# Peptides against a protein of PDB entry 2Q3Z, part 18

Target 1, 272 residues: chain A of PDB entry 2Q3Z
Amino acid sequence: YVLTQQGFIYQGSAKFIKNIPWNFGQFEDGILDICLILLDVNPKFLKNAGRDCSRRSSPVYVGRVVSGMVNCNDDQGVLLGRWDNNYGDGVSPMSWIGSVDILRRWKNHGCQRVKYGQCWVFAAVACTVLRCLGIPTRVVTNYNSAHDQNSNLLIEYFRNEFGEIQGDKSEMIWNFHCWVESWMTRPDLQPGYEGWQALDPTPQEKSEGTYCCGPVPVRAIKEGDLSTKYDAPFVFAEVNADVVDWIQQDDGSVHKSINRSLIVGLKISTKS
Target 2, 254 residues: chain A of PDB entry 2Q3Z as posed
Amino acid sequence: YVLTQQGFIYQGSAKFIKNIPWNFGQFQDGILDICLILLDVNPKFLKNAGRDCSRRSSPVYVGRVGSGMVNCNDDQGVLLGRWDNNYGDGVSPMSWIGSVDILRRWKNHGCQRVKYGQCWVFAAVACTVLRCLGIPTRVVTNYNSAHDSNLLIEYFRNSEMIWNFHCWVESWMTRPDLQPGYEGWQALDPTPQEKSEGTYCCGPVPVRAIKEGDLSTKYDAPFVFAEVNADVVDWIQKSINRSLIVGLKISTKS

## One batch from the design tools (peptide; aimed at target 1 F158 W174 H177)

Design b2_p13_2_s3 (made by RFdiffusion4, then SolubleMPNN; from b2_p13_2, 4 letters changed)
Fold by OpenDDE base, seed 2:
Structure b2_p13_2_s3 (fold): chain B 272 residues (1-272), chain A 13 residues (1-13)
Amino acid sequence: as target 1 above (272 residues)
Amino acid sequence: DDLMQYPIGSEPP
């Protein structure tokens, strides 16, 4: 979880699980230096360098910073996400084979955002950075991963009388989603929440005003303790959300239907 | 590419 530089990332769908090899490369030349640059350009450092540096001994703090800085939203972060299959002005997310080239490109272009990433790319880069900083970290994949936008633990679809989805489809279930889990103590929480902590660097929802997510104890998610910081409801919903269809009838009435065919969540953790 | 992330119910690119 710290020493391994090569691994696999799971992709595809719940019915058709696939994987790709990935070079995390946390010990390759210059990568640690790039990770330190990442910390030194984060908004908290720019606001108060002394305070930021004093908190870098906390893996909780560092994990949260990294989750925010791996994406370029809100800051000079590493990756720009794109999902519309138009990658001509950059690199296709599917073309990356490791974190090293991404990080080097970011640094070599003056910390300009690298185009482009999707969830596994974000997760993999975060994994590299966290490992560089001595935090045991692994990439996880969740199939049928929910993106709850309104914190109600539901994925809600609006449908016409024929069952066709209407509207912008803001809430959705991904075929798969990747994030990372990092091992750390949680002195900021009640006893018992040490261990694996979920962190999500893919820019999905803002947490305290920044596109970041976690750390949240995996135990808290398993036990349904949604009060634990950070972002427990969001991460919980990714793996446990219920799906509701709001069906509009021809007379204008709306019928609520629980969708039992769409099962959210099938999480796979990597072994190294 | 079938390895892309996409919403379920949508066709993979």
Scores: peptide ipSAE 0.432, ipTM 0.898, DockQ to the pose 0.556
OpenDDE base, seeds 1, 3, 4, 5: peptide ipSAE 0.425, 0.425, 0.427, 0.408; ipTM 0.896, 0.898, 0.896, 0.893; seeds 1, 4 fail the geometry check

Design b2_p13_2_s4 (made by RFdiffusion4, then SolubleMPNN; from b2_p13_2, 5 letters changed)
Fold by OpenDDE base, seed 5:
Structure b2_p13_2_s4 (fold): chain B 272 residues (1-272), chain A 13 residues (1-13, ends at bonding distance)
Amino acid sequence: as target 1 above (272 residues)
Amino acid sequence: DPLMQYPIGSEPP
């Protein structure tokens, strides 16, 4: 999880699982230096360098910083996300074959955001950075991945009497989503939450005012302990949200229906 | 492209 530089990232859908080869390249020339630059341009360092540096021995702290810095939201982070299939002014997310080129482009252009990434690109870059920093990390793919925006552990659709979804979806389920899991102790939590921690660098929701997510113990998610920091409800919902349809009738009445045809979550963890 | 992310129920790019 630290030494392997080549791997696979899973994409597609639950019914049609695909994978691409990916060069994480954490040991390639200059990559460690770029990872250190990433730390040195993070908002916490810019605000108080001494405090930030004093906390870099904590993989919990570093993991959270990396989660925020892999995306360019709120800071001088690495990647700009785009999902509208219009990538003419940059690089298509599908064009990337490794993290190294992305990180080098970011650094070589004065830490300007690289266009463009989607979830697996964010996850892969985060994986590279965390591995560079000595944190065992793997990419995770979750098929039928929910994005809960209001922290109620539900994906809610509003439908007309014909079952058609009305308006823009405020909440959604991705065909797939990728994040990372990192191995670390959690001295900031009760005993037993050491091990794999979920971190999500794709800018989905703000955590403590910044587009970052985690670390949260995978065990906590599995056991439904949503009180554990960080962002347990959000990560839990990605893999476990229930889908609810609010069906509006002609008379204005609304019927609540549990949608059992949309099953959230099929998580695949990489083996190395 | 079906290998990209898209919301379920939408046309894959």
Scores: peptide ipSAE 0.472, ipTM 0.928, DockQ to the pose 0.563; fails the geometry check
OpenDDE base, seeds 1, 2, 3, 4: peptide ipSAE 0.460, 0.461, 0.470, 0.451; ipTM 0.921, 0.919, 0.926, 0.915; seeds 1, 2, 3, 4 fail the geometry check

Design b2_p13_3 (made by RFdiffusion4)
Pose (drawn by RFdiffusion4):
Structure b2_p13_3 (pose): chain A 254 residues (1-148, 151-160, 170-248, 256-272), chain P 13 residues (1-13)
Amino acid sequence: as target 2 above (254 residues)
Amino acid sequence: DAHREERPVGTPS
């Protein structure tokens, strides 16, 4: 979770899982410096640099800023999202085989966002950043499935959508800032929309808090709970509707 | 690469 520089990112579907190899490259030349730069341009550093550097004692703080800076609403984030099959301005999300070239591109262009990312690209870059800084991190994929004239599927078809698959990262740490027992894997979601409140979204939120439905636990628990849960009910006339099943075959490299 | 494209659930390929 710290030292291995290549891994797998799972894509495809719940029935046909694809394992896409990936070069996280966290110890390649210039990557650590780029990661320290990423911290020094984060909005909290601009607001109070002395405090920001002091808070870097915490993997919760750093994990939040690190993952949060990958797809940042501010112009100094690492990547820009796009899902319309129109990637001519730059580079397709399906082209990358690693995080390193994106990070180098980002540094060389005045810390401007690199076009383009999708959920697994953001997650992959977040893994590289956090692994470089020493926070044990893994990329995770969740699969969702539809069964087909449903209004539900129409509403979605035609960025908090429910996708065929969605990726995020999990990082390992204690949580002295929370009630006891929430140490371990924390979910961090670097996909784009920081929207409700706060400098960043989403996480870190303990995986246990998600499993337990304890959605008052910081940070951004409802956003991660929504990626692995959806409750759908029909009233033809009360009935459970399985036209949409969310939270299947959640996967990571062994 | 369409399998790698992140699509809304239920969207035809």

Design b2_p13_3_s1 (made by RFdiffusion4, then SolubleMPNN; from b2_p13_3, 8 letters changed)
Fold by OpenDDE base, seed 1:
Structure b2_p13_3_s1 (fold): chain B 272 residues (1-272), chain A 13 residues (1-13)
Amino acid sequence: as target 1 above (272 residues)
Amino acid sequence: NLSLQQRPAGTPL
């Protein structure tokens, strides 16, 4: 994982899986230096450089910092997300073929946010950075990936008596979503949570006030241990959320219905 | 290119 510079990222839908080639390029000239700059502009370093540097020996700490710094929310991070097909003032997320150009653009423009990214771009850049820093990392794709906004492990739709969705779909299911898994020990947790840790650099929800996610043990998600830091409920919901329809009647009554036609989660772990 | 873009999944009735 840490030595692989070329790979594939899975996209599309559960019924129509696609992939793109991606140049992670963690050993290309200047990329390690850019990763170090990324660490040196993070809010924790700016607040207390000595404390931040002393914690960089922890892949748990570094993973969480990288998750936050790959997006430009809250900080001088790398990428601005956009999903509305209006990319004319930047680069279309679909145009990127590797992490190297993104990181070089970010650094060469004074750590200005690069326009634009979507989930696989965020994940791929995070993968590059983590690999540069010696953390074994892979990109993961989850089809029918849930975004739970209220931490109840449900995707909730409000429907009228005819089954038509009412109002804004605040909670949603992505056709696919990408994040990373990194291999590390978890001395900050109970024994048995070493191994793959999920980290999500796409700015979806705030964790401790910052748009970052993880690390959380993949084992904890599999076992349903939502008490494990960090962000276990959110990551659990991405792969396991139930879909609920709240059917509103004209009399003001509400009926809860489990939507069994929408199955959340089909996670594919990559090897390259 | 829409097949490569991240987008909402369908919500069947």
Scores: peptide ipSAE 0.343, ipTM 0.860, DockQ to the pose 0.502
OpenDDE base, seeds 2, 3, 4, 5: peptide ipSAE 0.170, 0.274, 0.334, 0.336; ipTM 0.787, 0.822, 0.852, 0.852; seeds 2, 4 fail the geometry check

Design b2_p13_3_s2 (made by RFdiffusion4, then SolubleMPNN; from b2_p13_3, 7 letters changed)
Fold by OpenDDE base, seed 5:
Structure b2_p13_3_s2 (fold): chain B 272 residues (1-272), chain A 13 residues (1-13)
Amino acid sequence: as target 1 above (272 residues)
Amino acid sequence: DDDLVQRPAGTPR
């Protein structure tokens, strides 16, 4: 999980799983230096360098920083996300074949955000950075991945009397979503939560005011312990949200229905 | 539909 520089990232859909080769390249020339630059431009360092540096021995702290810095939201982070298929002023997310070029572009252009990324690109870059910093990390793909925006562990659709979804969806389910899991101890938690920790660098929701997510113990998610920091409810919802339809009838009445036709979550972890 | 692009999943009735 630290030594492997090449691997595969899973994409597609639950029914049609696909994968692409990816060069993580954590040991390529200059990549470690770029990772250190990433740490040195993070908001916490800029605010208090001494405090930030003193905490870099904690993979929990570093993981959270990296989660925030891989995206350019709120900071001098690496990647700008875009999902509208209009990538003419940058590089299409689908064009990337490795993390190295992305990181080098970021550094070489004065830590300007690289255009563009989607979930697997964010995850892959995060994986590279974390591995560079000595944290065992793997990319995870979750099919039918929910994005809960109001922290109620539900994906809610509003439908008319004909069952048609009305307006723009306030919440959604991705065909697939990628994040990373990193192996670390959790001295900040009760015993037993060491092991794989989920981190999500794709800017989806703010955590403590910053677009970052995790680390949260995978065990906590599996067991439904949503009290564990960080961001357990959000990550839990990604893999286990229920889908609810609010159906408005002709008379204005609303019927709540659990939608069982769309099942959230099918997580695949990479082997190395 | 390109399965290599992150997109909203189908929302069947």
Scores: peptide ipSAE 0.302, ipTM 0.855, DockQ to the pose 0.478
OpenDDE base, seeds 1, 2, 3, 4: peptide ipSAE 0.291, 0.294, 0.292, 0.299; ipTM 0.849, 0.848, 0.850, 0.853

Design b2_p13_3_s3 (made by RFdiffusion4, then SolubleMPNN; from b2_p13_3, 8 letters changed)
Fold by OpenDDE base, seed 3:
Structure b2_p13_3_s3 (fold): chain B 272 residues (1-272), chain A 13 residues (1-13)
Amino acid sequence: as target 1 above (272 residues)
Amino acid sequence: NDLLQQRPAGTPL
């Protein structure tokens, strides 16, 4: 994992799985230095450099910092996400072929956010950074991936009496979503949670006030231990959320319907 | 192109 510089990222849909080649490039010239700059501009370092540096030996701590710093939300992070097909003032997320150009652009422009990324771009950059820092990391793709906004493990759609969706569509299901899994021990948890930890650098929900996610043991998600830090309910919902339709009637009554037509979660982990 | 971009999977009926 740490030694592989080229790999594949899975995209598409559950029915039509696609992949693209990706150059992670963690050993290319200057990339490690850029990863160190990323750590040195993180909010925790700026607040207390000594405390931040003292914790950099912890892959748990570093993983959480990296998940926050790969996105530019709330900080001087690397990438700005965009999903509306309006990429003319930057680089289309679909045009990237590796992490190196992104990281170099970020650094060379004074740590200004790079336009633009989507989930696999965030994940791939995070993978590069974590590998540079010696943390075994892989990109993961989850098809029909849920974004639970209110931490109730449900994707809820509100409908009028005609079946039309009401309100915002903040809660949604992606055709696919990418994040990373990193191998680490979890001395901050009870025994048995060492191994792969999920980290999600795509800015979806705030964790402790920052757009970051994880690390959370993959085992905890598999076993349904939602008390496990960090962000277990959110990551659990990405792969296991139920879909609920709330149908409002003309009399003001609301009917709950469990929708089983769209099954959340089909996770693929790479061996590279 | 659509399959190579992250997007809503759809709204369940």
Scores: peptide ipSAE 0.340, ipTM 0.858, DockQ to the pose 0.485
OpenDDE base, seeds 1, 2, 4, 5: peptide ipSAE 0.330, 0.153, 0.064, 0.152; ipTM 0.851, 0.780, 0.751, 0.788; seeds 2, 4 fail the geometry check

Design b2_p13_3_s4 (made by RFdiffusion4, then SolubleMPNN; from b2_p13_3, 8 letters changed)
Fold by OpenDDE base, seed 5:
Structure b2_p13_3_s4 (fold): chain B 272 residues (1-272), chain A 13 residues (1-13)
Amino acid sequence: as target 1 above (272 residues)
Amino acid sequence: NDSLLQRPAGTPL
């Protein structure tokens, strides 16, 4: 989880699981320096360097900073996400074979955002950075991963009388989504929440005003303790959201139906 | 290989 530089990232769908080899490369030349630059350009450092540096001994603090800085939203972060299949002005997310080239490009271009990433690219870069900083980290893939936008633990679809989805489809289920889990103590929480903590660097929802997510104890998600810092409801919904169809009839009546065909969540944790 | 791209579940390849 710290020493392994090569691994696999799982992709595809729940029915058709695929993987790609990935070079995390946390011990390659200059990568540690780039990770330190990442910390030194984070908004908290720019606001108060002394306070930021004093907190870098906390993997909770560092994990949250890295989650925010792997994406370029709100800051000088590493990656720009894109999901519309138009990658001609950058590098296709599919073209990446490791984190090292991404981090080097970011640094070499003056900490300019690298085009482009999707979830596994964000997760892989975060994994590299966290491992480089000595935090045991693994990439996680969740198939049928929900993106809850209103924190109600539901994925809601509006449908017409024919069952056709209406509206902008803002809430969605990904075929797969990737994030990281990092091993750390949680002295900021009650006893028993040490261990794997979920962190999500893909810019999906804002947490405390920044596109970041976690750390949240995997145990808290498993046990349904949604009060735990950070972002427990969001991460819980990624793996456990119920799907609800709001079926509007021509007469204006609305019927609520639980969609049991759309099963959210099939989490696979990597062994290295 | 576009089949490995992240996309809404149930969308065509």
Scores: peptide ipSAE 0.333, ipTM 0.844, DockQ to the pose 0.558
OpenDDE base, seeds 1, 2, 3, 4: peptide ipSAE 0.300, 0.322, 0.222, 0.316; ipTM 0.837, 0.848, 0.752, 0.843

Design b2_p13_4 (made by RFdiffusion4)
Pose (drawn by RFdiffusion4):
Structure b2_p13_4 (pose): chain A 254 residues (1-148, 151-160, 170-248, 256-272), chain P 13 residues (1-13)
Amino acid sequence: as target 2 above (254 residues)
Amino acid sequence: SATEELPIGTSPS
């Protein structure tokens, strides 16, 4: 979770899982410096640099800023999202085989966002950043499935959508800032929309808090709970509707 | 090959 520089990102579907190899490259030349630069351009550093550097004692703080800076609403984030199959301005999300070239591109262009990312690209870059800084991190994929004239599927078909698959990262740490017993894997989602409140979204939120439905636990628990849960009910006339099943075959490299 | 992330119900191009 710290030292291995290549891994797998799972894509495809719940029935046909694809394992896409990936070069996280966290110890390649210039990557650590790029990661320290990423911290020094984060909006909290601009607001109070002395405090920002002091808070870097915490993997909760750093994980939040690190993952949060990958797809940042501010112009100094690492990547720009796009899902319309129109990637001519730059580089397709399906082209990358690693996080390194994106990080280097980002540094060389005045810390401007690199076009383009999709959920697994953001998660992949977040893994590189956090593994470089020493926070044990893994990329995780969740699969969702539809069964087909449903209004539910139409509403979605025609960025908090429910996708065929969605990726994020999990990082390992204690949580002295929370009630006891929430140490361990924390979910961090670097996909784009920081929207409700706060400098960043989403996480870190303990995986246990998600499983337990304890959605008052910081940070951004409802956003992560929504990626692995959806409750759908029909009233033809009360009935459970399985036209949409969310939270299947959640996967990571062994 | 990598797979594009699609909204649920959307067919791939």

Design b2_p13_4_s1 (made by RFdiffusion4, then SolubleMPNN; from b2_p13_4, 7 letters changed)
Fold by OpenDDE base, seed 5:
Structure b2_p13_4_s1 (fold): chain B 272 residues (1-272), chain A 13 residues (1-13)
Amino acid sequence: as target 1 above (272 residues)
Amino acid sequence: SASLQLPIGVKAP
């Protein structure tokens, strides 16, 4: 999980699982230096360098910083996400074959955001950075991955009597979503939460004012301990949200329909 | 080959 530089990232859909080869390249020339630059341009360092540096021995702290810095939201982070299939002014997310080129582009262009990433690109870059910093990390793919925006652990669709979805469809399910899991102790938590921690660098929701997510113990998610720092409810919802269709009639009456055909969450963890 | 991350819709009831 630290030494492996080549791997696979799972994509596609639950019914049609695909994978792509990926060069993480954490030991390639200059990559460590770029990872250190990433730390040195993070908002916490810019605000108080001494305090930030004093906390870099904590994989919990570093993991959270990296989660925020892999995306360019709120900071001078690495990647700009885009999902509208308009990539002409940058690089298509599907064109990337490794993290090294992305990190080098970011650094070589004065830490300007690289266009473009989607979830697996964010996850892969985060994996590279964390591995480079000595934190055992793997990419995780979750099929039918929910994005809960209102922290109710539900994906709610509002429909009219004809079945037409109303509103902006802000709450959604991804065909797949990727994040990382990192192995670390959690001295900030009660005993028993050491091990794999979920971190999500894709900018989906703000955590404490920054587009970052985790670390949260995988155990806490599995056991439903949603009080555990950080962002347990959000990560829990990604893998175990309920889908609810609300059918509203013209008279204002509402009917609840549970769609059993779509099950949220099918998580695949990489072995290396 | 790589695949795009896409929103998936829930079928109408």
Scores: peptide ipSAE 0.401, ipTM 0.852, DockQ to the pose 0.431
OpenDDE base, seeds 1, 2, 3, 4: peptide ipSAE 0.388, 0.385, 0.030, 0.034; ipTM 0.836, 0.847, 0.689, 0.703

Design b2_p13_4_s2 (made by RFdiffusion4, then SolubleMPNN; from b2_p13_4, 6 letters changed)
Fold by OpenDDE base, seed 2:
Structure b2_p13_4_s2 (fold): chain B 272 residues (1-272), chain A 13 residues (1-13)
Amino acid sequence: as target 1 above (272 residues)
Amino acid sequence: SASLQLPIGEKPP
C-alpha cells in the first residue's frame, strides 16, 4: 500500500465490472516535492503556516487536507471535475494512465487546476499523494454509489404517474464511484477505530465548508456509527442509502414508494 | 480503456 507504484482501478458497473491499469508513481522523481507543494498551498497553511506544519505529523489532519486539495474546489487544488462529456479544452478523464503526469502538469503550470478528472482520477491522485507522505492507502470502488445531498440517508426521485423522473435529478446514484482508504490510528476518536479510514477527494459535498470528505473509520461505516468524524453520514449513504420514489398523481397527490430495484452499494477494496 | 462515471441508467456517449 506504500511500495506498489502500479495497480488496477475497478470501473464499469455492478453487472459489468471492468478495471484499468494505473501508475501511481509515488517514487518517481519530483513527485514527493510536488506533494509538499500541495501541502504548502493549502488554505490552512496560507492562514497559519506554523499551525499547519505542526499538524502534518497527524495522518488524520494530512488525510483531510489531501482530500480537499486533490480537487480544485475552494483552493489551488489539483483537478477540476467534469461529467458532461465536454473535454475539448483539456484532457479527457479517460486519457489519464497515471497520477504522475497530472501532478507534474499541476506543478508546472503554477498550481493551476488540471482539466479534467472524474472519481477514479481524484482517488488515484489522492492515493499517490498519501503514499508519498507515508500513509498506506488504497483505491476502492463502490458500484451503485449514492450521492446524498440533503443528509437524510436517502436517494429521492420525483416521478410522474408514468414513472418518469421529474426535476433536475440533483440526487443520484453513480454507476461506480472511487475513493481511497488510508490506514491510520485515530487518537481523536474512541478506542477501536484505528485501521482503514475512508477519504473521498471527489468534490461531492462540503465538509466544514470545504469540498473534502473523511477520514472516517471503515469500521464506523460498517457498524452504522454515524456520529464518528468525519462525514460518516455521507460515506454511509454512499454504500447504504435507500431509494425512495415520490410519485405525483394527476390529482396532485403524492405517493411514497420504496424503490427496491435500485440497490445502493457494492464496494471493492483493492490490493494495489 | 477507462469507463466514464455516469448516473445509473445513463449510457456512455
Scores: peptide ipSAE 0.411, ipTM 0.895, DockQ to the pose 0.591
OpenDDE base, seeds 1, 3, 4, 5: peptide ipSAE 0.158, 0.030, 0.199, 0.274; ipTM 0.761, 0.695, 0.787, 0.802; seed 1 fails the geometry check

Design b2_p13_4_s3 (made by RFdiffusion4, then SolubleMPNN; from b2_p13_4, 7 letters changed)
Fold by OpenDDE base, seed 1:
Structure b2_p13_4_s3 (fold): chain B 272 residues (1-272), chain A 13 residues (1-13)
Amino acid sequence: as target 1 above (272 residues)
Amino acid sequence: DASLQLPIGEKPP
C-alpha cells in the first residue's frame, strides 16, 4: 500500500464494473518534493507554520490536510473538479493515466489548480500524496454512492402525484464514487478505531468550513457510530443512505415513500 | 463512457 506505484481504479457501474490502470508514481523523481510543497502551501501552514509542522507527525492531521489540498476549492489545492463535459480549456478527467503528470503540472505552474478532475482523479492523487508521506493508502470505489447534503442519512427526491421527479436533484446517487482509505492509529478516539480510515478529497461537502472529509474509521461506519470524527454521517450516507420519495399531492399533502429500487452502496477496496 | 462519474439514471452528456 506504500510500495506499489502502479495499480487499478474501479469505475463504471455496479452492473458493469470497469477498471483503468493508474500510475501512482509516489517514488518517481520530484514527487515527494511536490508533496512537501503541497503541505507548505496549505492554509494551516500559512496561518501558523510552527503549529502545522508540529502536527505533521500525525497521520490523522496530515490525512485531513491532504483531503482538503487535493481539491482547489478553499486553497491553493491541486485539482478543479468538473462534471459537465466542458473540458476544452483544460484536460479531460478521462485523459489522465497517473498522478505524476497532475502533480508536476500543479507545481510547474506555480501551484495553479489543474483542470480537470473527477472522483477517481481526486482519489488517485490523494493516494499518491499519502503514500509519499508514508501513510498506507488505497483507492476505494463505491457503486451507487450517495451524496447527502443535509446530514439526515437520506437521499430525498421530490415527486408529483404521478411519481415524476420535480426540480433539480440536490441530493443524488453517483453511479460510482472514489475516495481513499488510509491505515492509521486513532489516538484521538476511543480504543478500537485503529485501522482503515476513509478520506474523501472530492469536494462534496464542507467539514469545519473546508471542502475536506475524514479521516473516519471504517469500523465506525460499519458499526454505525456516527459520533466519531471526522465526518462519519456523510461517509456513512455514501454507503448506507436510504432513498426516500416525497410525493406531493395537488391538495398540498405529502406522502413519504421508501424507494426500494435504488440501493445505495457497493464498496470495493483495492489491493493495490 | 463508462469511466464518467454520473448521477444514477442519467445518460452521459
Scores: peptide ipSAE 0.351, ipTM 0.857, DockQ to the pose 0.554
OpenDDE base, seeds 2, 3, 4, 5: peptide ipSAE 0.027, 0.030, 0.025, 0.335; ipTM 0.696, 0.687, 0.682, 0.839

Design b2_p13_4_s4 (made by RFdiffusion4, then SolubleMPNN; from b2_p13_4, 6 letters changed)
Fold by OpenDDE base, seed 2:
Structure b2_p13_4_s4 (fold): chain B 272 residues (1-272), chain A 13 residues (1-13)
Amino acid sequence: as target 1 above (272 residues)
Amino acid sequence: SASLQLPIGVKPP
């Protein structure tokens, strides 16, 4: 999980699982230096360098910083996400074959955001950075992955009397979503939450004002302990949300229906 | 090759 530089990332859909090869390249020339630059340009460092540096021995702290810095939202982060299939002014997310080129481009252009990424690109770059910093990390793919915006553990669709989804879709389910799991102790939590921690660098929701997510113990998610830091409700919803249809009738009444046809979450963890 | 991440269509109930 630290030494492996090549691996596979799972993609596709729950019914049609695919994978792509990926070069993480955490030990390639200059990559460690780039990872250190990433730490040195993070908002916490810029605000208080001494405090930030004093906390870099904590994989919890570093993991959270990396989660925020892999995306360029709200900071000088690495990647700009784009999902509208218009990539002519950059590199298509599908064109990347590894993290090294992305990180080098970012650094070589003065820490300017790289265009473009989607979930697996964010996850893969985060994986590279975390591994480079000595944190055992793997990419995880979750099929039918929910994006819960209000932390109610539901994906809610509003429908008319004919069952047609209303146009303003805030909450959604991805065909697949990728994030990372990192191995670390959690001295900031009660005993028993050491081990794999979920971190999600794709900018989906803000956590404490920054587009970052985690670390949250995988065990806490599995056991439904949503009180634990960080972002347990969001990560829980990604893999466990229920789907609810709100059907509006002509008389203005709304009927709640549980959508049992959509099962949120099918998580695959990589072996490397 | 990589596949795009896309919102899935939800069937009517």
Scores: peptide ipSAE 0.330, ipTM 0.849, DockQ to the pose 0.421
OpenDDE base, seeds 1, 3, 4, 5: peptide ipSAE 0.074, 0.026, 0.024, 0.303; ipTM 0.706, 0.716, 0.697, 0.806

